# Ledger of designs, part 207: peptides against a protein of PDB entry 2AKA

Target 1, 299 residues: chain A of PDB entry 2AKA
Amino acid sequence: MEDLIPLVNRLQDAFSAIGQNADLDLPQIAVVGGQSAGKSSVLENFVGRDFLPRGSGIVTRRPLVLQLVNSTTEYAEFLHCKGKKFTDFEEVRLEIEAETDRVTGTNKGISPVPINLRVYSPHVLNLTLVDLPGMTKVPVGDQPPDIEFQIRDMLMQFVTKENCLILAVSPANSDLANSDALKIAKEVDPQGQRTIGVITKLDLMDEGTDARDVLENKLLPLRRGYIGVVNRSQKDIDGKKDITAALAAERKFFLSHPSYRHLADRMGTPYLQKVLNQQLTNHIRDTLPGLRNKLQSQL

## One batch from the design tools (peptide; made by RFdiffusion4, then SolubleMPNN)

Design b2_p28_3_s3 (from b2_p28_3, 17 letters changed)
Fold by OpenDDE base, seed 2:
Structure b2_p28_3_s3 (fold): chain B 299 residues (1-299), chain A 28 residues (1-28)
Amino acid sequence: as target 1 above (299 residues)
Amino acid sequence: SAAALAAFLKELEALQPEIDALVQKLAQ
């Protein structure tokens, strides 16, 4: 079973080489959420490195296919520059920014053309995620006035696929009933079969409030449930606070909180990574027979 | 491009034995 995710990664790389016209519904996890919901912070916490673009507004402007591979060595590779190994994750961030700007231009527009990034690390489980642009209702800076609809259309290209799992990222310090992530997930997955809920910013909730009913899957039930996480603050990110220290603080948060202590072993970024690896592996297993038949029909 | 499609089909052919072996193992 450990080889299923790497096999699908090789197929994904081959499909990316022929462009988006490959009508192959590969088993994958799309990450969706509103602007500033904490999507990029969750992905960086899996790697244990700062490597994603940062800033105000829409930071992710192209789909990022992030392939995590457990390895004895730590380095990154891009599909668009094969053979170049990145060991400095600041150079990885700069390459994402440069490759994004090359395609989108100076106007901070979006492009549906994916960036394919593979990260080898001893600290990751085998996992493939597609980071998607954050949903917004308001254009920022020089963005086109229809940017909301462009983002929505881009997300729909991924989340409408039957073999796509949806990682719906919602902040706890906002009304969950108004979550953009859960709204789009409910539109394409009305029975909640493909959706995994992630609740961020649990540490930023008002005193005397909690997300217990959500995390216990009682308020808005999903078949695959909800996982709470605590990301670094923007101040901690700007101050280059160590991710290992942040993961220890997250564990302490859940263990010390009266409303979450009983859930603490089923919460936090390490548990989320484990669950996603297991769910993706199982999903690949269930879809491979159908994928084989589709591949054989194209040969 | 025709060259990109040819390269893709060649990669799929190379992966077919691995896919078949994994599908068989999972069906057991």
Scores: peptide ipSAE 0.029, ipTM 0.617, DockQ to the pose 0.623
Fold by OpenDDE base, seed 4:
Structure b2_p28_3_s3 (fold): chain B 299 residues (1-299), chain A 28 residues (1-28)
Amino acid sequence: as target 1 above (299 residues)
Amino acid sequence: SAAALAAFLKELEALQPEIDALVQKLAQ
């Protein structure tokens, strides 16, 4: 069944060539979270490379369709730059920035038009994610005062789709009940059927506090549960700490923590990647019969 | 555009046998 994700990738690429048709509900995972929730770090940890735009405010300004493909080689390709192979992931970052600016201008505006990026790597599982702009209440640059609503409306185009799984990224060092990611997920998935919770910044929680009840799915139950992760700190990123070393530190964190030790095998970025691959594959399987019928109706 | 739509439909036609085969396999 590993071939199902590549099949959907081909459909997604073909669909992107004609623009978004609201009638196709492709099985996908939309990544949602507030600004600074750690979304970009989670995605980069899957690839093992720094390749996403970084900065303050709204960094993701267009949907990024990130197609991870297990391969013997490591390179990236953009749908808008057919035939160009990127082996330097800094150039990938620059291309995302340039292509974003080409459509949105320099004013940090948003666009609903996706960027399609495929990353081939021996270190990834087949996985397609749609990274969505971070929810914000504060306009930056020349963004309009209603940018929060513009982002929300754009997110709703994805997360309202029945075949869209929602990766809700929330920081543990903030009030989880007030998580923008979980709020939007609850709005469109009130029964928690499509939502996967990711809890970041577990290492930044106040002393004597933990997210055990959340991670055990006792506080805000999701059918698909929660997975805790520990991303590189900003200091680690600035210090160019290797992602492999960060993943080892994450594993050590869960194993050594009294509140999380018993969960350690069901936590961390590698486990998250595995779960997402499995859940997406299963979700594609369950939706394929209906998808076939919809696709045939377009012929 | 009409050209983009035509290209899309052609791609769907090319994928149809694969889709059908996978759906059939999964229906077992």
Scores: peptide ipSAE 0.021, ipTM 0.596, DockQ to the pose 0.598
Fold by OpenDDE base, seed 1:
Structure b2_p28_3_s3 (fold): chain B 299 residues (1-299), chain A 28 residues (1-28)
Amino acid sequence: as target 1 above (299 residues)
Amino acid sequence: SAAALAAFLKELEALQPEIDALVQKLAQ
């Protein structure tokens, strides 16, 4: 079963080389959430490196197909520059920014053309995620007035696909009933069959409040449930707080919190990564026969 | 686009034996 994700990665790479014209519904996990929901931090915590663009407003402006591959070595490769191995993850960030700007221009526009990034690491499980632009209602800088709709349309191209799982990232310190991630997930997955809830910023909730009912899957039930995580604060990121130390702090948070202690073994970034690996593997297993038939019909 | 499509089809063809092997393994 461990070979299924790498197989789909090769199919995804081949598909990406054609561009948008192939309507292949590949089994994948699309990451959705509002701006500043913590999507990028979740992905960086999986890798254990700072490598995603940072800033105010829309940071992700193209879909980022992030292929995590368990390996004895640590390096990254882009599909657009095959054969170049990146060992400095700051260079990975710069390449994402440069490749984004190359296609979108300087006006902070968006493009539906994916960036394909493969990260080899001993610290990752095999996992493929599609990081999507953060949902926003307010254009920033020179963004077009309709940027909200452009982002939504881009997200819909992924999340409407039957074989797309949805990682809905919502901050706990905001009204979860107003979660952009959960709203878009409910629109395309009304029965909650394809959606995995991630609740970030649990450490930033007001005193005397908690997300226990959400995390226990009682408030807005998803078949695949919810997983709480604690990401580094912006201060921690700016201060270059080590991700390993942040993961230890996350574990301590759940274990010490009265409302979450009983859930602690089913919370946190390492558990999320494990669940996503298992969910994706199982999803590939279930979809692969149909995918094979579709691919064979195109050969 | 035609060259990209040809490359994709070639890659799919190359993956076909592995896909078949995995599908068979999963059917057990």
Scores: peptide ipSAE 0.025, ipTM 0.615, DockQ to the pose 0.704
Fold by OpenDDE base, seed 3:
Structure b2_p28_3_s3 (fold): chain B 299 residues (1-299), chain A 28 residues (1-28)
Amino acid sequence: as target 1 above (299 residues)
Amino acid sequence: SAAALAAFLKELEALQPEIDALVQKLAQ
């Protein structure tokens, strides 16, 4: 079954090369969440490297198709830079920034044109995610006044597709009922069939509060449930805390927390990665026959 | 573009044996 995700990656690359990604209902996971919800940190924790643009406001301004491939070697490749292998993940970050600016200009605008990034690593499971721009209500800098709606429209191009799973990233230190991620997921998936909840910032909750009822799937039930994670703080990132130490700290957090100890084996970034790999593999298996028939009918 | 579509179709044709092999494995 490990071969299904790489197969879909090749199809996705082929479709991306023709510029018609919007019309194809490929089995994929779209990552949605408000700005600063912790999306980028979750993705970097899967890779074990710092490689995504960082900053205030809208950091992701184009869809990033992130293809993780388990391999004996560690390197990255962009579809727009064929034949160039990146072994320095800071160069990967710079290339994402440069390629984003090339299309959107300097005004921090957005574009629906994806960036396709493949990361080979011994530390990843086969997994493809589409990182989408963070939802915002407030334009920053030279952003157009309608940027909120432009982002929403871009997200809708992905999350409305039947074969799109939704990774809804919500911070625990904010009202979950007001989560932008869960709101958009509920709009396009009212039965909660395609949505996976990720709860970040569990370590930043007020003393005497917890997200137990959410993580137990009792407050806002999703068929695919919720997984809690603890990302590196900005202080940890600035202090160059390695991701391995952060993953150990995350494990310790869940094991030592009175409200989460009983859930600890079903929490954290490694478990999230495993669940996403399994869910994507199963989703590909279930959708490929229908996709084949649709493609053949268009030939 | 017509050229992009042709390139895509060629890639799909190249993947067809692998797709068929995987579908057969899944049907087992």
Scores: peptide ipSAE 0.025, ipTM 0.624, DockQ to the pose 0.633

Design b2_p28_3_s4 (from b2_p28_3, 16 letters changed)
Fold by OpenDDE base, seed 1:
Structure b2_p28_3_s4 (fold): chain B 299 residues (1-299), chain A 28 residues (1-28)
Amino acid sequence: as target 1 above (299 residues)
Amino acid sequence: DEAALKEFLEKLKALEPEIEALVAKLKA
């Protein structure tokens, strides 16, 4: 079953090469969340490298198809420059920025055309995620006044698909009932069948408050539940705090917190990665027969 | 289920050349 994710990756690459006109509902996980919800940090924590664009406002302006592949070697490849191996993840970041700007222009617009990035690493499980632009209500700089709706429409192209799982990333230091990620997930998945909740910023909650009820799946129940994570602070990122050290600190946080200690083995980035690998593998298995039939009818 | 999955994987591998050929035709 470990070969199912790589197989879908090849299909995804093929469809991306043909263009978006292939109305194929591929089994995938779309990552959704408000701006600064911690999506990029979650993805970087999986790889153990800083490689995603950072900044204020809308950072992700194109869908990023992130294909993680367990390998003995560590390098990245883009579909748009196949055969070029990136071993410096700063160059990966720069390539994402350059390729984004090439398509969107200088006005910080968005494009629905994905960037396909494959990362080989000994530190990852096989996992494919589609990172989507962060939801925002406030245009920044030269962004069009309707940028909120443009982002929403882009997200809807992914999350409305029946074979799309939704990784809803919500910060704990804000009202979770009003989470942009959970709202959009509830709109397209009202029964909570396709949504996995990720709760970030648990370490930034006000004193005397906790997200225990959410993490225990009691407040806003999802069939696939919630996983809490602790990402590096912006100060830690700017200070180049090692992701491995951050993962150890995350583990310590859950183990030492009175409200989360009993959940600690079902929390944190490593557990999230494992769950997503399993969920995606199972989801592929369940959807492949239908996908095969659709593909055969189009050949 | 494992046998069905293996057979499916083999069929998909067999379709890879056709998918690549389709991709090549669409780029052309």
Scores: peptide ipSAE 0.018, ipTM 0.527, DockQ to the pose 0.041
Fold by OpenDDE base, seed 5:
Structure b2_p28_3_s4 (fold): chain B 299 residues (1-299), chain A 28 residues (1-28)
Amino acid sequence: as target 1 above (299 residues)
Amino acid sequence: DEAALKEFLEKLKALEPEIEALVAKLKA
């Protein structure tokens, strides 16, 4: 069953090469959340490397199809520059920025055309995620005044597809009832069948408050539940704090917190990665017969 | 576009045996 994700990756690459990726109902996980919700940090924690663009405002401006592949070697490859192996993840970051700017220009505009990035690593499980632009209400800099609607339209191209799972990333230190991620997920998945909740910034909650009711799936129930994570602080990122040390600190956080200790074995980045791998594998298994029939009818 | 579509269809055809093999494993 582990070969199902790589198979779908090859299909994604083939469809992306002809510009039809957005029109295909491939089994995938779309990552949604407001700006600064912690999406990039979650993805980087899966890889164990800093490789995503950072900054204020809209950082992700094109969909990033991130294909994680368990391998004995560690390197990255882009679909748009086949044959080039990246071993320096800073160069990966720079290539994402350059390829984004090539299509969108310098005005911080967005494009629905995906960037396809494959990361081979001994430290990852097979997993494909589509990182989508962060939802925003306020244009920054020279962004178009309708940027909010452009982002929403782009997200809707992915999250409305029946075979798309939704990884809804929400920060715990903000009002979860007003989470952009949970709102868009509820709009397109009203029964909560396709949505996985991720709660970030649990370590930044006010003293005497907790997200226990959310994490226990009691406040806003999702069939696939919620997983809490603790990402590196911006200070830790700027200081190049090791991700392995951050993962150990995350584990300690859940084990030592009175409200989360009983949930600790079902929390944290490693558990999230495992759950997503299993959920995607099962989802591919369930959808593959229908996909096969559709593909055969087009041949 | 026609050339790209043709190449795509050829790639899909090449993947068909693998898809069938995987589907067969899922049914077992």
Scores: peptide ipSAE 0.019, ipTM 0.567, DockQ to the pose 0.670; fails the geometry check
Fold by OpenDDE base, seed 4:
Structure b2_p28_3_s4 (fold): chain B 299 residues (1-299), chain A 28 residues (1-28)
Amino acid sequence: as target 1 above (299 residues)
Amino acid sequence: DEAALKEFLEKLKALEPEIEALVAKLKA
């Protein structure tokens, strides 16, 4: 069953080589969230490496197709530089930045052209995610005043597709009712059939407050539910705190918190990764017959 | 673009037997 994700990865690579001109709705998971919602930290925690660009404002400026592949070896490959194996994940970060700047220039603009990154690791489950630019209302640098709408339009190209699952990343220390991720998900998935909620920054909530009702799926019900995670702080990231240690701290957080203890086995980054692998695999299974028929009709 | 489309279609044709085999396994 795990072989379905690698198969779709090959289709996705072939599709990416043609660009956006093909109207194929491949089964995928799009990651959406506001700026600083914790999206990049969630993805890095899956890999167990620091490899995504960091900074203020819009960091992800192109879609990043992140293909995680369980392997005996650890390395990364980009579709735009085939045959080059990256074993230093700092070089992976630099390549993402360089390839982004090559297309967007120095004005912090965005491009809908994906970067395709495959990561082989013994520490990952097979999983493909499309990391999308963070939603923002504030232009930075030489960005056009309509950058918010450009980002939104880019996101809509992915999340409106019927075979796209939506990983909606929302910070708990902000008003969840006003979450950019949940708003866009509700717009394109009003029945909550395609959306998986991720709640970050649970450790940064005010004393005496909790997100229990959200995590129990009582406040804003999603068919696929919510999973809480605790990411490294920016200080921990800058200090190069080990991700394994951070995952242990996350587990301790949920187990020790009175409001979350009973949910602890269904929370945290490892559980999220497992759920996403299962959800994607099942989604591929459900969509492959229709995909086959569409492909055959185009041949 | 036309060359890229042709290459894509060729790759899809090459994957068709694998897709069919997987679909068959899923139906069994």
Scores: peptide ipSAE 0.018, ipTM 0.554, DockQ to the pose 0.618
Fold by OpenDDE base, seed 3:
Structure b2_p28_3_s4 (fold): chain B 299 residues (1-299), chain A 28 residues (1-28)
Amino acid sequence: as target 1 above (299 residues)
Amino acid sequence: DEAALKEFLEKLKALEPEIEALVAKLKA
């Protein structure tokens, strides 16, 4: 059973190599959320490294297929530069930026062509995520006037697929009813069968407010529920705060918060990673027979 | 494109035994 995610990764790499990602509905988790919802921070917390592009506006401009693989060694590999092992995660960031700019140009345009990144680490569970561009309503800089619709159309290419799970990332310090992530998830998954809610920025909520009802799955019920996380602050990121220390602070946050203490064992980045690994594994198991049949019909 | 498709199909064919073995374990 431990080999299911790596097996699908090999299939995903094969499909990506031929540019036909759209023809096979591979079991995957698409990460969706508004700009600054904390998506990139969640992914970096899984790896325990700073490696994703940062900035104002649309940072992720191509889908990033992030394949996490538990290994005794720590390094990264890109599908577009085979044979090169990256051990410096700053170089990984630079490569993502360079490869993005190569296709989209410098005008901060978007492209639906994925970047495939595999990260081997002793600190990760086997997990594949597709990080998608953050939803925006306002073009920034030299972006096309219709950038909102371009992003939406790109997201829809992933999240409409039946075998796509949706990791909907919403900040707690914003009205959940206005969450871009939950809106798009509800549009394509009205019964909440494929959606996992992630609530970020719980530490940035106004005093006297909490997201308890959301996290207890009482406000906007999802079949797969909600998991709260506390990411590093922008100050912590700029100060290069160690992710391990941030994870300890996250644990302390949930344990010490009166509204979340009783949920603490079902909250935080490590628990989220575990849940996603299990959900993806189970999802692959359920979809693999159908996938096999489809593959055999194309062979 | 045709060459890439052929290579892809060959890779998929190479994975078929692993897929079958996994499916067999799931049915058991």
Scores: peptide ipSAE 0.017, ipTM 0.535, DockQ to the pose 0.673

Design b2_p28_4_s1 (from b2_p28_4, 16 letters changed)
Fold by OpenDDE base, seed 3:
Structure b2_p28_4_s1 (fold): chain B 299 residues (1-299), chain A 28 residues (1-28)
Amino acid sequence: as target 1 above (299 residues)
Amino acid sequence: SELEEFQKIKEQLDELIEQIKQQQAAAE
């Protein structure tokens, strides 16, 4: 059976090229979470490279359609810059920032217009994710006072679609009941059918506390369950700690932690990537008849 | 052309749907 994810990627690119991205409910995974929830770190851990914008406040200001493609070579391509292959991932970061600023201006505003980035790598599984702006209540810089609502409205354009899976990223070192990601997911998916929970910052929990009940799907049950991950610390990022070393440390964390040892084979970034690949593939398969019919109606 | 790309994608989707149907029929 041919890889279904690359087929949908071709469809997504074709619709993006004609400006009709919003017209098809394509099977996709939208990544949602509060600011500093660890969304960007999860995506970078999949690629094994530092390539996403960093900074204070709202870093992601446009949707980023990230298409991961397993390949023998490692490079990135933007849909808005056809024919240019990026092999330096620092230049990828700079291009995202430049393309964001080109559309949003210097006021750190947001735009619903996606950036389409494809990354070829031998270290990735086929996977497409839409990284969305982090939910915030506090405007930064010259952002409009209603920026919270603008972000929310942008997120709703993605997560309300029936074929959209929701990757809800929540930090473990914050009250999960107050998770912005889980709140928005529950609003649009009250039965928890489309939501996958990711719990970050498990290594930053207070001593004597754990997220075992959450990870065992006992506290806030989701049909698709929860996966815990350990991202690089800000100190590790600033120190340019190798992502491969960070993934080894993540594995060691789960294996050595008394509360998580029994879950260790169903935790961590590599397992998350496998689960997302499988779930997206299955979701595409289930939606193929509908996609075919929609495509026919637009031809 | 963009139209040719859409047609190729549609054909691939049709083939995949047919393969799925055949697999389901063989399992029954």
Scores: peptide ipSAE 0.089, ipTM 0.683, DockQ to the pose 0.033
Fold by OpenDDE base, seed 2:
Structure b2_p28_4_s1 (fold): chain B 299 residues (1-299), chain A 28 residues (1-28)
Amino acid sequence: as target 1 above (299 residues)
Amino acid sequence: SELEEFQKIKEQLDELIEQIKQQQAAAE
């Protein structure tokens, strides 16, 4: 089963090269959430590197197909620049920014055309995620006033697919009942069969409040449940706080918190990565027969 | 067995991937 994710990665690359991505319901995990919900931080915590664009407003403006591959070496490759190995993850960030700007222009527009990034690392499990633009109600810069709807329409192209799992990222320090991630997930997955909840910013909740009921799957139940994580603060990111140290602090947070201690072994970024790897692997296995038949009918 | 069926699916998918690559090379 360890080779299933790499197999689907090869299919993704092949279909991206042909431009047929729209017609193939490939097993994948789409990452959805509001702006500043912590999506990029979750992905960077998997890699253990700072490599995603940062800033205020809409940072992700194209879908990022992030293919994590366990390897003895650490480097990144883009599908749009084959043969170039990136070992400096700051250069990876710059390439994402440059490639985004090349397609979207200077107006900070969005494009549904994915960027395909593969990261080889000894610190990752095999995992493919599609990072999607953050949902927003406020246009920034020269963005059109309907940018909210453009983002929504883009997300719908991914999350409506039956073989798409949804990683719904919501901050705990905001009203979870009003979470943009959970709302869009509920719209396309009303029975909560394809959605995995991620709760960020648990360390930023008001004193005397907790997300225990959500994390215990009692408030807004999802079949695949919820996983809490603690990301680095923006100050910690700006200060280049080590991600490994942040992961240790996350573990300490869950173990020391009265409301979360009993859940600590089912919380945090390492557990999330493991769960996503397992969920994606199983999902690929279950969808492969149908995918084969579809592919055979199209060729 | 489920394992044999999986292996067969994998082989078929690998063949399909190769066919796709060949078609791309022929179009270029």
Scores: peptide ipSAE 0.064, ipTM 0.650, DockQ to the pose 0.510
Fold by OpenDDE base, seed 1:
Structure b2_p28_4_s1 (fold): chain B 299 residues (1-299), chain A 28 residues (1-28)
Amino acid sequence: as target 1 above (299 residues)
Amino acid sequence: SELEEFQKIKEQLDELIEQIKQQQAAAE
């Protein structure tokens, strides 16, 4: 089963190359969340590198198919730039920005056309995620006035698919009942069968409050449960705080927190990565027979 | 049996992927 994710990656790349992505219900994990929910930070923490666009407003403006591949070497490759190996992750960030701007233009609009990025690293588990644009309610700058709806429509193209798992990223320092991620997940997955909850910003909660009930799956139950994480602050990111140090701080946070200590072994970014790898692998295994048959009928 | 089925699926999927590649190459 170790090769299931790479196999689906090959399939995903093949379909992306022929422009037929829209019609295939590939087993995948779509990452959804409001702006500033911490989606990009979670993904960067998996890689251990700063490589995603940062800024105010809508940062992710195209779906990013992020294929993490465990390897002895560390480099990145884009499907749109075959044969070029990126070893500087700043250049990876710049390429994402450039490729985004190439399609969306200067108006900071969005496009449903994915960017396919593969990252080889000794520090990752095999994992494929589709990072989707952050949900927003307020257009900023030159964004089209209907940008909220455009983003929503784009997200719906992914999350409505039956074989799409949903990684719903919600900040703990906001009302979870109003979480954009959980709302969209509940709309398309009312029984909570396909949704994995990620709770960020646990370290930024008001004094005397905690997300224990959420993390214990008691408040808003999901079949696949919730995993809490502590991302680097924007200040830490701007200060180029080492991700390894941040992961150690995350572990310390959970271990030292009275409300989370008992959950510490099933919290944090490394555990999240492991769970996602396992869940995706199992999900692929369960869906592949149907996928194969569908593919055979279409070829 | 699950492993055997997986291997069969993998082989079939690899064949399908190859067919997709060939079709792409033919369309260029």
Scores: peptide ipSAE 0.074, ipTM 0.638, DockQ to the pose 0.561
Fold by OpenDDE base, seed 4:
Structure b2_p28_4_s1 (fold): chain B 299 residues (1-299), chain A 28 residues (1-28)
Amino acid sequence: as target 1 above (299 residues)
Amino acid sequence: SELEEFQKIKEQLDELIEQIKQQQAAAE
């Protein structure tokens, strides 16, 4: 069953090439979260490279279909520029920015048209994620006043699909009950069947507070549970702290923290990646009959 | 062609579905 994710990737690429039908319900994981929730850092931690646009406000302005493929070599490819191999991940970042701006213009508008990025790496598990624009209430630059609703509408196109799993990324240093990610997930998945919670910024919580109850799935229960992660600080990112070193620090954080040490083996970025790989693989398997039938009807 | 790619994917899906069915039947 190791080939299920690559198979769906081929299907995803094929549908993207013909113009993605909004009615296509592919088994996938949509990543949702508010601005600065740590989504980009989670994704970069999977790859072990800095390659996503950074900045204030809405950074992801188009859906990014991120296809991680375990390989002996490390390089990236875009569907919109087939045959070009990127080995410098700064060039990957620049291409995302350029391709985003090509469609949205300089006004920092959004577009529902995905960017398809495949990353080959020995450091990744096979995993496909759809990174969605961060939910925001505050327009930046020349964004329209209704940008919040435009983003929500875009997200809803993905997360309402029955075969879409939801990776809800929420910062621990904010009120989780008011998490934009968990709210939208609850709206479309009221029984918590399709949602995986990711709790970031656990290292930034106030002294004497913890997210133990959330991580133990006791506060806001999800069938698929919660996984805590510790991303690089902004200072660490600006200082170009190595992601590998950050992952070691994350492990140390969970092991040494009184509230989380008993959960440490079920926390952190490597565990999250493993869980997502397994969840996606199983989800694909369960949806294959329906997917096959749908494909047949389109042939 | 796109059609050829879809046909290949469909064939692979059919094979995988059959494998899954066989595995499920063997586990019962």
Scores: peptide ipSAE 0.099, ipTM 0.691, DockQ to the pose 0.034

